# Peptides against a protein of PDB entry 6EJA, part 141

Target 1, 276 residues: chain A of PDB entry 6EJA
Amino acid sequence: VEYMPANPVRIAFVLVVHGRASRQLQRMFKAIYHKDHFYYIHVDKRSNYLHRQVLQVSRQYSNVRVTPWRMATIWGGASLLSTYLQSMRDLLEMTDWPWDFFINLSAADYPIRTNDQLVAFLSRYRDMNFLKSHGRDNARFIRKQGLDRLFLECDAHMWRLGDRRIPEGIAVDGGSDWFLLNRRFVEYVTFSTDDLVTKMKQFYSYTLLPAESFFHTVLENSPHCDTMVDNNLRITNWNRKLGCKCQYKHIVDWCGCSPNDFKPQDFHRFQQTARP

## One batch from the design tools (peptide; made by RFdiffusion4, then SolubleMPNN)

Design b2_p22_5_s4 (from b2_p22_5, 6 letters changed)
Fold by OpenDDE base, seed 1:
Structure b2_p22_5_s4 (fold): chain B 276 residues (1-276), chain A 22 residues (1-22)
Amino acid sequence: as target 1 above (276 residues)
Amino acid sequence: EFEEHLEELLEDPVGSGHAAFF
């Protein structure tokens, strides 16, 4: 018999979607939908058809909302972090949605546990934050992430302007941009006026792929540092031989990788992941 | 340098990784 929590956590799922894959989104939504959770969906400013489809879905479910604001996001853009931060603020201001965890998802990122298992696990560890670190040399990470480079998002392009210094006294970390954050930490990130949060928001506004590092770095340097768990409780389908190329060179002055869609032959990977 | 960055991308277990344009 699986552990049944007395006070099960409720999850705010945040989806940042774009393109025309309405059917795919619908399938994913149905797979993760539960009446006790909340779903907050941002549709790219340019994806009007998808926006209309998502709005239709949101009207059918009381626990599904669409962001009233929409950003034009690009791969690797700093605006993605802005999207998450604004979504966090919105969710905190929704007093009728008593969520306990913030979770972002994509089509290439699949939860490794059932809803019941996930809820049970998070209910047990409701005071923890789940961020997967790169687990390697930080100096190498800084270089490959381009954290020592200054980027500017402008005209749907990430411009590399030059070199910059990592702020002194900050332990930089990062890895997966898919995470599970508890409400308390989200509140800290959203409303804190301390030097850490203020400086990091500024620093990462000029950062490539900021979501892969911002929350890790802020958490580990914050009073909440002891709440970090090096696990994001999901599988991302990485085939780097296929996904790592300069496919976004027209958008970003940096090469990068993208995860792949899951295929039936990848199913075995879902069963081989351990809980922290 | 580009080759080194590409290798770093391929070996990265988590995250997207990056390689510099020149």
Scores: peptide ipSAE 0.030, ipTM 0.642, DockQ to the pose 0.172
Fold by OpenDDE base, seed 5:
Structure b2_p22_5_s4 (fold): chain B 276 residues (1-276), chain A 22 residues (1-22)
Amino acid sequence: as target 1 above (276 residues)
Amino acid sequence: EFEEHLEELLEDPVGSGHAAFF
């Protein structure tokens, strides 16, 4: 019997999707859907077919909405952070959706635990924020991520304009761009006018892969710093040999790495518990 | 057993990927 919390958290799932893989999205959506949660879906501006499909889904469920605005996002683009930030604002303004946690997803995500397990877990740790750090040398991370470089997203390309300095007094961190954030921290990020949030929003608007570092950095330098858990509750099919070959040079003026898609044969490498 | 499992989840290095806890 699964533990049932007395005051279960409700989750706002933010799905950022693109392409034409409507079937994949449908599969994932069915796997994560629950009536007590909320689903806010952003479809890439260029993915009109997918947008039509998602709109159809949203009309069938009262707890599913599609962003009325759409951005054309690219790999590593600063616009991805803008997408999350705007989604956060939208979700906070939706007074009829009393969510407690913000969780971002792509169409390739898939649950490995039950909803009850997730809810029980987050209900117990509702005051925490879950972000996974790189766990390496921070200076190396900065260089690797190009955080000391200035980028501009324009015409579906991330242009490297030159060098820049990391703001003084800021402890930069980062890692995974997949996270679980509690409402309180999201409120802070969205509405705070303090120097930290203001400067970081500006800084990361010219950053490559900003979502991999923005929330980490803001959290760790904020009054909420003690709420960080170095775990994003995700499993990564990471193969640097396959994922680090400057495969995105046509999109960005930088060489980056990407995790690999999961294949059925890959799951044996991960310790999984049986789902009830 | 359930509580113990939850505590372990907080400590496990999970990285970043498409296999989510939920």
Scores: peptide ipSAE 0.028, ipTM 0.546, DockQ to the pose 0.131; fails the geometry check
Fold by OpenDDE base, seed 2:
Structure b2_p22_5_s4 (fold): chain B 276 residues (1-276), chain A 22 residues (1-22)
Amino acid sequence: as target 1 above (276 residues)
Amino acid sequence: EFEEHLEELLEDPVGSGHAAFF
């Protein structure tokens, strides 16, 4: 039996989904659903079938809502960050949803911990933000991410327009685009008018894979920098030899990686995973 | 340029993906 905290955190799960995998999404949703949490689902603008399915689900649960706006997001597209930022704003404006944490998910994600375990953990660390950094040379990270390059998302393509400089005085960081953010930091990102947030929103609107770096960079350069935990509580099946190619050149003027599917043989990896 | 970029990607421990568990 898990210890139940006196004041358990409530989670806003933001699901960004696309395609036609309604059954997969349904399975994942059932696995993470709890009456005390909130689920805000964005369906890609091009995924009308899935949107209809998700709307149907949202009508069955009072704590499930679908974004009234929909973005057409491509791999590596800057619009993904816009999706998260707008979702954050929406969630903060929903006064009837008193969430404490923001957690992003895709249809391919799946929980390996129980709700009670997750809630207990986050309740203990409710003042922290969980982002996983690359943990390597920062200059190398900038290069491989193309942060020193200017990209424009247009016509379902990420166009590389030229070179750019990293804003002065900013310590850039990044890594995984899957994170757990507390409400306080989300409020800061959403409503702050300081130079950091303003400039970073502008900068990352022309960035490839912006979600892999935006929140890390903003957090570490913000007054909330002491709340960072270098762990996103996620396991991703990376086989870079298989997943890293220039397969997206038709969409992006850059190269990228995709994670692999988990197999039953990978189960042992889940059992060995430790939390901070 | 793409080849050099690819090499750097191959050594990256984390990145974007949709196959994550928590």
Scores: peptide ipSAE 0.044, ipTM 0.694, DockQ to the pose 0.659
Fold by OpenDDE base, seed 3:
Structure b2_p22_5_s4 (fold): chain B 276 residues (1-276), chain A 22 residues (1-22)
Amino acid sequence: as target 1 above (276 residues)
Amino acid sequence: EFEEHLEELLEDPVGSGHAAFF
C-alpha cells in the first residue's frame, strides 16, 4: 500500500506530439490519465490529422487542453524550447489548474510506475527539480552539443551561422531534455527578469537541442540551484550504435542521435529501475 | 568535422528522445 499524502501534488503533463501516431498517443494517454492531473497537448503545426484527434480527446475531458498555438518543430530546433516556455506560461496563467509539477512527454513515452507511486514520490519531494545531467566532461559536452556554435532556425532548417562564446560567469550543464520541474521553478523561468533568465533565453534561442541544456543551466545558476536532483525519473532506450548518425544533415547543420524503440525484451530494464 | 562530432556522440550516455518514465 502506497503512502497517501495529505496534500498530494497535481501534475501538469505537457505532451509534445507530431506525426500520425494517434493510436500510440491514445495508449499512452490512457496509461497516464488521472482526474486530478492536467494535460496540455501541443500538436505540431504540420500534423493536422493528429490535431483533430487530440481535439476530440480534449472535448471529452475537462482537464485536457490543446495549445491554441502550434509550432512547426524540427529535430534539434530552438522552437522546441519556445514550445515548452510558452506552454509553461500558459499553464501558469490557467488559474483554474492548480498544478504543482511540470512533466514533459512525447507520444512514445510510457509510465513504469503507478500514478499513486508517482504522486507519493513527488509529494515527498515537492520542492525539488528533477533533471538528469550528462555527468561527463563539460568541455566535451559543449562541443558535442554545439553550444559554442550559433544556430538559426529558419525554413525548417537549423542553420549554423558561426562560432560563439559561452556567456561569462555561467556554469553550463545539460543532459536529458526530459524532466520534472516544480511550479516554483517554472514560475521563476517564466516571470523572472533577472540577468540569468534573460540572457539564457536569448542565448538558447540560437541553440541546437536547447531543451537538453537550458533548464539545467538556468537552475544551476539560479537561487533555486539547491533544488536540483540529478535524476529525471526516465528510462530511455539508448543504443548509440543504432541511433547515432548524421541522418539529420538535411535539417540541421550538425549530427545527432535518436533513441530506439523499446521492445518486449527490454522489460527487464524497467524492473531494475530504482527510485532516487 | 561531422565525422569527428559523430564519434563524440557515440559516447554520450544521455540525449533527446522518447522514454519511459518513473
Scores: peptide ipSAE 0.032, ipTM 0.666, DockQ to the pose 0.728

Design b2_p22_7_s1 (from b2_p22_7, 10 letters changed)
Fold by OpenDDE base, seed 2:
Structure b2_p22_7_s1 (fold): chain B 276 residues (1-276), chain A 22 residues (1-22)
Amino acid sequence: as target 1 above (276 residues)
Amino acid sequence: EDPYAEIDTGSFVPEEVMDKLE
């Protein structure tokens, strides 16, 4: 039995999709679709076939829209953050979509709750923001993420240009690039002109894997810092042995770990996960 | 052509890899 909130939150799901994997997208969409939520889909600039397919879907559902702009992104590229930020702005300007939470989704992550459970949970904690931190030594995190390195996204490559310093007075944090952000915080990130937001947008425009750290860092250093919950209500299949390689050196002047797809054998991990 | 082919956003460069990059 699930609690049915009197004023259930409505979610804006943002999907960033690429390639020709239309079947996967369709499957995901069907799994997460609900009439009370909103779906905003960005298709990579180079994925024209997929774009056409997504447009067809958007025409069938009034609560599904496709970004009129499209970014050409790469793995680990700073442009991913730009995609999220612009999507947030767009969503805030859509007055006919009264969403309460911003949620990004990836096929690599599995929501641990049903729609009803998620809505009930978020309705109870509608003033909170859910960002999962790395939970390790922060200095090590900075090094591993290359936050002290300057990157430039150009010609479908992330170029490492040199070293840089973390801005003074900023407590850097990060972890999962999948988050649940309330509308109020999204408004802050989108429209604030304070030094924090301005500097961080600039800083992370030259950052590798920016979404894994930007929102964490901004939130924790902002007036909204007390709204952070160290949980993203997701399960990510991390397997260092399989996923941590330099296989993307041709794209990024860095190495990293990639999440793995879940297999039936991984189902037991869902049962073992205890989250609020 | 697909910059994300069979890849997803990564996290945490392994130390052993970092050592090679430094």
Scores: peptide ipSAE 0.016, ipTM 0.463, DockQ to the pose 0.053
Fold by OpenDDE base, seed 4:
Structure b2_p22_7_s1 (fold): chain B 276 residues (1-276), chain A 22 residues (1-22)
Amino acid sequence: as target 1 above (276 residues)
Amino acid sequence: EDPYAEIDTGSFVPEEVMDKLE
């Protein structure tokens, strides 16, 4: 028997979409749509056709909105974090949308759990934040992520400008750029004027793949650090032999690895990620 | 053309690439 919470959480899904993946988006949207949740969709500034399509969808559902602002983002770009941060602010200002959790998605995402399972789980752990860490040596992570390097997003490219230092007293962490954040923490990130949030926002404005570590780092160094759960309820399949290459060198003065497609054998992993 | 082509989640830089870049 599945647990049914008395006060189920309501989720704000933030969808960051681009390109021509209208069919994929539609499929994903249908799979995740529920009347009790909220959907806030950002369409890349360059994706006008997709934007028109998304607008049409948003007009059909009262709990679906499209960002009135649009950014042109690139792979690894610092602007992606800006997109999330602005979306968070917007969502907090929407007083008619009483959401409890923030979850980011792309058009390529697909739910691996049922809505009931997700809601039940988050309702039980509504005070927690779910961010998956890299699970490796932190020093190595810093180097591989280029966190000790200064980047500038300009002309649809991430330019490596030089070296930089990690702010003193800050324990840097990161991993997946997919996260589940509770409203309280989102409020903190959005409105706090403390030194941590201020410095980290500045630091990550010049960071490659900032969403992979910004929220991790802020959370772990904040008064909310005890709410950290090392699980984003997502599964990644890394195969370095196939996925690690410099396919984006034309966009970033750096290289990276992307996860591979799931295999049937990964089903076992799906069951494990449903619990903290 | 696609700014996020072939990416799903986070990325790491291969060690061999890091050595080359340094």
Scores: peptide ipSAE 0.012, ipTM 0.517, DockQ to the pose 0.073; fails the geometry check
Fold by OpenDDE base, seed 1:
Formats: structure tokens, C-alpha cells, sequence
Structure b2_p22_7_s1 (fold): chain B 276 residues (1-276), chain A 22 residues (1-22)
């Protein structure tokens, strides 16, 4: 018998999508759709065809909305964080959507648990935030992420301008850019005017892959630090040959890995990670 | 080398973490 919460949490799924992967998006959407959750979809400014398709879907479901604003996002771009932050603000201002958790998704994601399992789990730990840390030497992480480097997003490129200093007194952390955040923390990030949030927003405006570190760092240095769980309850399909190379040097003055879309052959990975 | 290979732990929190939450 699975735990059934009396007051199940409602999830705001934020989907950041681009390109022509309409079929993949549709499959994922069908897999994660539930009438009790909310879906807020941002379509890249350059993906007009996809935007039209998503708009059509949003008109069919009352709990699906598309961002009225659209950003041109690039891999590793600081604008991706801006997209999340603005989405968070929008969602908080939607008084008709009483969501409890914020979960980000892309076309490369796929659920490995049932909705009931996810809801049951989050309902049990509704006061927690789920972010997975890198689990390595922090100094190495800083170097590999380029956190001690200054980047500027301009003309669809992340320009490395030079070195910078990490703010004093801040414990930097990061890892996966997939997270599950409760509404309370999202409110803090969105509306707090304290020195931490203000400085971090500024700092990460010039950061490569900011979503992999911003929320971790803010949370761990905030009054909400005790709510952190070092797990994001997610699996990302990584292919070293395809994703872990300098394939985006034309976009970013850095090297790194990017997740790949799940393929049928990757199904075994879902089974292997499925733990009771 | 995949710097994130060890990050994703699946859809379940390890027992060690669960014990801390309870």
C-alpha cells in the first residue's frame, strides 16, 4: 500500500523547450500531464513553429499556459536563469494556480516514476527543496564550472571576459540543473531583497550554466538552508561521446557536457534507477 | 569524462538521506 497524502501537493512544471522536437515534447507532455498540476511552457524566441504548436495545446487545457514573453536562450547562457526566475515570478503572480512545488523540465527529460509516487513523496516532504550537488571537491567544481570567470551573454554567445572573484562569505555549491523547489523558497528567491539574493542574482548574470549553481548557492547560504535535500529525484541521459565534448564552442567560450534525448535503447537505464 | 555522471541518483532519495528527514 502506497502512501496517499490527505493534501496532495500540486506541481508547477516549467518546461523550457526549443527547436523542432514537437513529437518528443508531446510524448513527454502526455506522460507527465495531470489535471491537478500546472504546466508553464517557455518556447525559445527563435522556435516559432514550436511556439504555435504549444499555443494550440495550451488552449486545450486550462492548466497549461505559455509564457507571453520569449527569450532567445543558448546552451550555457545566463539567460536561462533569467527564464526560470521570470517564470517563477509569473507563477507566483498566478493566484488561480495554487502550486506547491516548482519543477523544471526539458525535452530531454522523461518521468521514471508515476505521478502518484511523485506526489506522495513530495507531499511527505513538502517543506524540503531537492537539489543535487556535484559531490566532488568544491575547488575543482568552481574551476570546471568557470565560476571564477566572468562571462557575458551577447549575440547568442557566451563570451569569456576574464577572471572574477567569488563573493566573500558565500559558500558556492552546485551540480544538476534539475531541481524541485517548494513554493516558499521560490517566494524567497523571487521577492527577497536581502544581500544574498541581490548579490547572487547579479553574480550569476555573468555566469556560465547558472542554473547548475544559482539555486544551490542561494539555498545553502539562506535562512532556508536546512531545507536542502541533496537529491533531485531525476535521471538525465548522459552520453559521453555525444554530450561530453566541446561541441558548443561556437556558442560558449567553455567546454562541458549536455544531456541527450532519451532513446528507446536507454530504457534499461530507467529500470536500473528505479528503486523502491 | 562526464562530470555529471554521479549527480543523478534516480527518482528515490537514498535511505541515508531519508533517515535524516524523519
Amino acid sequence: as target 1 above (276 residues)
Amino acid sequence: EDPYAEIDTGSFVPEEVMDKLE
Scores: peptide ipSAE 0.008, ipTM 0.403, DockQ to the pose 0.053
Fold by OpenDDE base, seed 5:
Structure b2_p22_7_s1 (fold): chain B 276 residues (1-276), chain A 22 residues (1-22)
Amino acid sequence: as target 1 above (276 residues)
Amino acid sequence: EDPYAEIDTGSFVPEEVMDKLE
């Protein structure tokens, strides 16, 4: 039996789904569903069949909602960050959903840890934010991520327009686009009008794979920087490629692969350590 | 057709591809 916290955290799961993988989504949803959490689902604008199916699910559960707005997103597109940011705003405006943590998921995710384990852990570290860094040379990261390049998402394509400079005084970081963010930080990102948040939102609106770097960079340069934990506590398996392969050249004037390997035991190891 | 097919975290550009894009 897992430890039961006195004041268990409640999680807002934000699902960004697309395509025709309704069966996979259904399987994943059943695996992660709990009555005490909240599920906010964005369906790609082009995925009408999936949207209809998700709407049916949302009508059956009071803690499941579908975004009334829908974005047409592409791999590596800046619109993915917009999707997360708008979802965060929506969730903060839902006064009837008292969530404590924001966790993003896709239809390809499948939980490898129990709900009790996750809740127990997050309840213990409810003041922390969990983002996994790339763990490499930062200059190399910038180059390989194309952060010093200007991109424009248009006509279902990421166009590379030219070079750009990283804003002065900003320590850029990134890595995994899977994160666990507490409500306080989400509030900051959503409602702050300070120079950091404003500039970063603008900067990352022209960024390739923005979700892999935006929240890392904002957090580390913010007054909330002391809440950073270099671990995303990955609790799901997902469809990933082994090794480094170029992909989506037809969609993006860039190329990418995943050098990161997250292990299931990482969650367990972190849970046994003291608060950072 | 799937805009997010086989997306993984920490997407880096291979050196051979970077050289071609520059």
Scores: peptide ipSAE 0.018, ipTM 0.462, DockQ to the pose 0.082; fails the geometry check

Design b2_p22_7_s2 (from b2_p22_7, 11 letters changed)
Fold by OpenDDE base, seed 5:
Structure b2_p22_7_s2 (fold): chain B 276 residues (1-276), chain A 22 residues (1-22)
Amino acid sequence: as target 1 above (276 residues)
Amino acid sequence: ELPYARQDTGSFVPDEVMDKLL
């Protein structure tokens, strides 16, 4: 029998979706939906059909809302971070949604544990933030991520403008752009006016793949640094031989890697995972 | 205990491409 916490955490799931993946989204939503959690869905500005479908869902469930604003996001675009930051602000302003954790998802995500297991785990570690670091040489990470390069998102393209310096006194980190953040840290990121948050928001407004590094960097340099857990509780089907083909060069003045789609035969790997 | 199977947005530049981009 799974542990049942006396004060179970409530989760704000932030879904960033685009394209024509309506079936996948519906499948994922059904798998993760629970009456005690909250679902805030951003649909890409260009995905009108999907938006209409998501709106229909939101009308059926009181704990499902769609962002009234919509961004046109691209792979690697700085606007993705803006989407998360704005959604965080919105969620904090929703006084009728007492959420404890922020979890970002896409239409490609799928749960491999029960809701009870997830809630029990997060209730046990409710004061922690879960971000997975790259686990490599940091200098190499900076170079490969292009963090020392200045990018501008404009006209559905990430333009590389030139070189830049990492801000003085900042320890840069990053890894996965999928994370679990507690409400307290989200409040800090959203409302703090300290030099760290202010500078990092500015810096990452011109960053490629900003969500892979922003929250890591802010957390590790903040008063909340002791709350970091180097695990995002996710499984990604990485295969660099297959996923690193510079398939996004038409969108970004850079070259990126993406994970592969999971196949049914990959299911065995999900069952072999353990808690951090 | 990992709650989700996940695909990241992206990550790194391939080594073979890095030399051309720098």
Scores: peptide ipSAE 0.040, ipTM 0.611, DockQ to the pose 0.075; fails the geometry check
Fold by OpenDDE base, seed 4:
Parts: C-alpha cells; structure tokens; sequence
Structure b2_p22_7_s2 (fold): chain B 276 residues (1-276), chain A 22 residues (1-22)
C-alpha cells in the first residue's frame, strides 16, 4: 500500500518551453497534470505559435497560468536563470496558489513516477531541497563549466569576454539544472538581501548555464545548507558519443553536451542504485 | 579544443532511486 500523507504537498510546476513541440508538451502536460498542483508556463518570446497553444490550454484550467512576460532564451544563456528567478517571484506573489515545492520541466520531460509517489515522497521530505551535484572533482567542474570565465549574453550568443575569479569564501557547486526546491528556499532566494544572494545573482548573470550551478551554490553557502539532498529525482539519458559534439558552438563560445532521447535499450539505467 | 559543459534533461526517476532517498 502506498503511503498517503495527511497533508500532501502541492507543487508549482514551472515549464520552460520553446520551439514547435506542441504535441510533446501536450503529452507531458497531460501526464503531470493534477488539480491540486499549479502550472506556470513560460514560452520563449520567439515561439508565438506555441504561445498561442499554451494560452488555449491555460484557459481550460484554473491552475494553469502563462507568464505575461516572455524572454528570448538560448542554450546556456544567462537569461534562463532570470526566467526562473522571475517565475519564482511571480509564484510567490500569487497568494491564491499555496504551493510547497518548485519543480522545473521542459517539453521533453516525462514522468516515470506517479503523482501519488512524488507527492508522498515530497510530503515526507518537505523541508529538503533536491539538487543533483555533478559528483566529480569540483575544480574540474568549475573549469568544464567555465565558471571561472566571464560570459555575456547578447544578440542570441554567449560571448566569452575573459577570465574571472570565484568570489572569495564561496564554495561553488552544481550539476543538473533540473531540481526540486521547497517554498522556503525559493523565498530565501527571491527576497533575501544578504551578501550571498546578492553577489551570486550578480555573478551568475554573466555565467554560462547558470541554472546548473546557481541554486546549488546559493543553497550550500546559505543558512539552508543542511536541507540539500544530492538528487533531483530525475533520470537523464546521457550518451556522450551522441550528445557531446559541440553542437552549440555557434551560439556559445564554449562546447556543450545534451542528453538524448530514451530508447528501449536505455531502460537498464532505471535500475541505477548509486548517487552521483 | 573547448571544454564541455552539459545541460541536463530528464524524467523523474524510478522507485529504485527514490528508495535510496528514503
């Protein structure tokens, strides 16, 4: 018998979508939709057709809203973090949406766990934040992520401007840009005026793939550091042979890797028992 | 050659992984 919590958590799903993947989005949305959760959808500024489709969906459900603002985002762009931060602020200002967890998704995501399982799990660990770390040498991570490099997002390109230093006293960490954050931590990130949050927001505004590191770094250096769980409750189909071809070099002065679509032969990965 | 950064996209994990968190 599955555990049923007495006070189940309610989730704010933030969907960042772009392109023409309307069918995939619809499928994913149907798979994750529940009346007790909330869905806040950002559509890339350039994806007008998709935006119209998403608006139609939002009108059908009271717990689905579309961001009134829209950003043009690129792979690895600093603007992605801005999108999340603004979405978090918006969600906190929506007093009629009493959400407990923030979960980000894309149109390519699909749940392999039931809603009941997810809710039960998060209800048990409602005070935790789920951020998956890279699980490797941190110095190497910094170098590979280009965290010691200064980037500027401009004209749909991430320009590498030069070198920079990691702020003193900050332990940098990161990994997946897909995470589950509790409301308390989101409130901290959104409204804190302490030196950590202020400096990190500034630092990561010039960072490549900022969402892969910002929340990790802020959390681990904050008073909330003891709430970190090194797991984002996600599985990624990682195939470097297919996903690491510097396919984004045309838009970023850096090389990037992307996960691949799942195939039946990839299901062996579902049996992973070790944390990264 | 430029170093690689990765962008993750994934599905929610199966029971076996969640059980490790419990």
Amino acid sequence: as target 1 above (276 residues)
Amino acid sequence: ELPYARQDTGSFVPDEVMDKLL
Scores: peptide ipSAE 0.032, ipTM 0.519, DockQ to the pose 0.320; fails the geometry check
Fold by OpenDDE base, seed 2:
Structure b2_p22_7_s2 (fold): chain B 276 residues (1-276), chain A 22 residues (1-22)
Amino acid sequence: as target 1 above (276 residues)
Amino acid sequence: ELPYARQDTGSFVPDEVMDKLL
C-alpha cells in the first residue's frame, strides 16, 4: 500500500504550448489531471486554433485556467522567462487556488513517478526546491550557454548584440529548464525587491534560454539557497547526437540543442530510475 | 562547441510511456 500523506501537497502545473497538436495536449492533460491540482495553460499568441481548443477544456474543469495574456515566443527566446514569471504572479494572485508547488511540464521532460508517488514525495519534502544543474565545469557552462553574451529578442529572432559581463558577486548556475519550485520560493522570486532578484530579472531579459539558468542562479544566491535539491524528478530523452544539429540558427544567433521524442523502445530507461 | 541549451519544440511521448510516468 502506498503511503498517503495526511496533508498532501497541491500542485500548480504550468503548461506552455504552441502549434496545432490539440490531440497530443489533450492526451497529456488527461494523463496528468487530478481534481486536487491546478492547471494554468499558456498558449502561444500565434496558435489561435490551439487556444480555442484549450479554452474549451478550461470551461469543463474548475481547476483549469488559461492565461488571459499570450506571448509570442521563439526557441531560445528571453520571453519564455517572462511567461513563467507572469504565470507565477498570476498563480500567486489566485487566492482560490492554494497550490504548494509550481511545476512546468513538457512532452520532452516528464515526471519519473506517478501522480501519487509525486505527491507523496513532494509532501515529504515540501520545503525544498528541485532544480537540476548541468553537473559540469561552470565556466564552460557560461561560455556554452552564451551567458557572457547579450541577446535581444526582436522580430522572432534572438540577436546577439555583443559581449557582457556576469554581474559581480553572483554565482551563476543552471541546467534543466524544467523544475519543481515550492510556493515560498516562487513568492520570493515574484515579490522580492532585493538587489539579487531585481538585477537577475534585468540580466536574464537579455539572455538566451534564460529558464535554464535564472531560477538556479536566483535560488543559489538567495536566502533560500539551502532548499535546493539537484534533481528535477524528470526523465528527458536527451541525445546530443540527434538533438544538437544547430537546427535553430535561423532563429538564434547561437547553436543549441533540443531533446528528442520518446519512443516505446525508450521505456526501459524509465524502469531504472530512482527518487533523489 | 554546442551549448547545453535545449528547448522543447513539440516532443511526443507514446501512451504506454505516458501511463508509466504519470
Scores: peptide ipSAE 0.030, ipTM 0.507, DockQ to the pose 0.523
Fold by OpenDDE base, seed 3:
Structure b2_p22_7_s2 (fold): chain B 276 residues (1-276), chain A 22 residues (1-22)
Amino acid sequence: as target 1 above (276 residues)
Amino acid sequence: ELPYARQDTGSFVPDEVMDKLL
């Protein structure tokens, strides 16, 4: 018998989508849709066809909205963090949407647990934040991520401007840019005027792949640090051997690895994954 | 309970490329 919480959490799903993945998005959306949750969808500024499709969906469901603003995001761009931060602010200002958790998704995501299971789990751990750390040498992480480098996003390119120092007194961390954040922490990130949040927003506005590190770093250095769970509740088809080809060098003055598409052969991995 | 299977955006620089970038 599945646990039924007395006060089940409600989830704000933030979908960041681009390209021509309309069918994939539709499938994913259908799989994750529930009347008790909220869906806030950002479509890349360049993806007009997809935007039209998403708007049609939003008209059919009262708990689905599309961002009135649209960013032209690039791989590794700092604007991705801006997208999340703005969406967080928007969601907090939507007083008619009483959400408890923020979950970011792409069109390529697919649920492997039932809604009831997810809600039960998050309801039990409603005070926690779920971020997956890299679990490696932190100095190496900084170097590999280029966190000690200054980047500027301009004209659909991430320009490397030079070197920079990691802020003193800050414990930098990061890993996956897919996470589950509770409303309280999102509120802190959005509205806090403390030195940590202010400095980190500034720092990460010139950062490559900022979403992979910003929330980790802010959380771990904040008064909410004890709420961190080193698990983002995701399965990623990560294969560095196949994905590390510096394929984005033309877009970013850096290199990165990309995960691979899930294949039927990968199904066994879902079954072998232990509960967090 | 893991709710989703997904793809990350990608991260890190290959070791073979690092020396060229630094």
Scores: peptide ipSAE 0.075, ipTM 0.649, DockQ to the pose 0.069; fails the geometry check

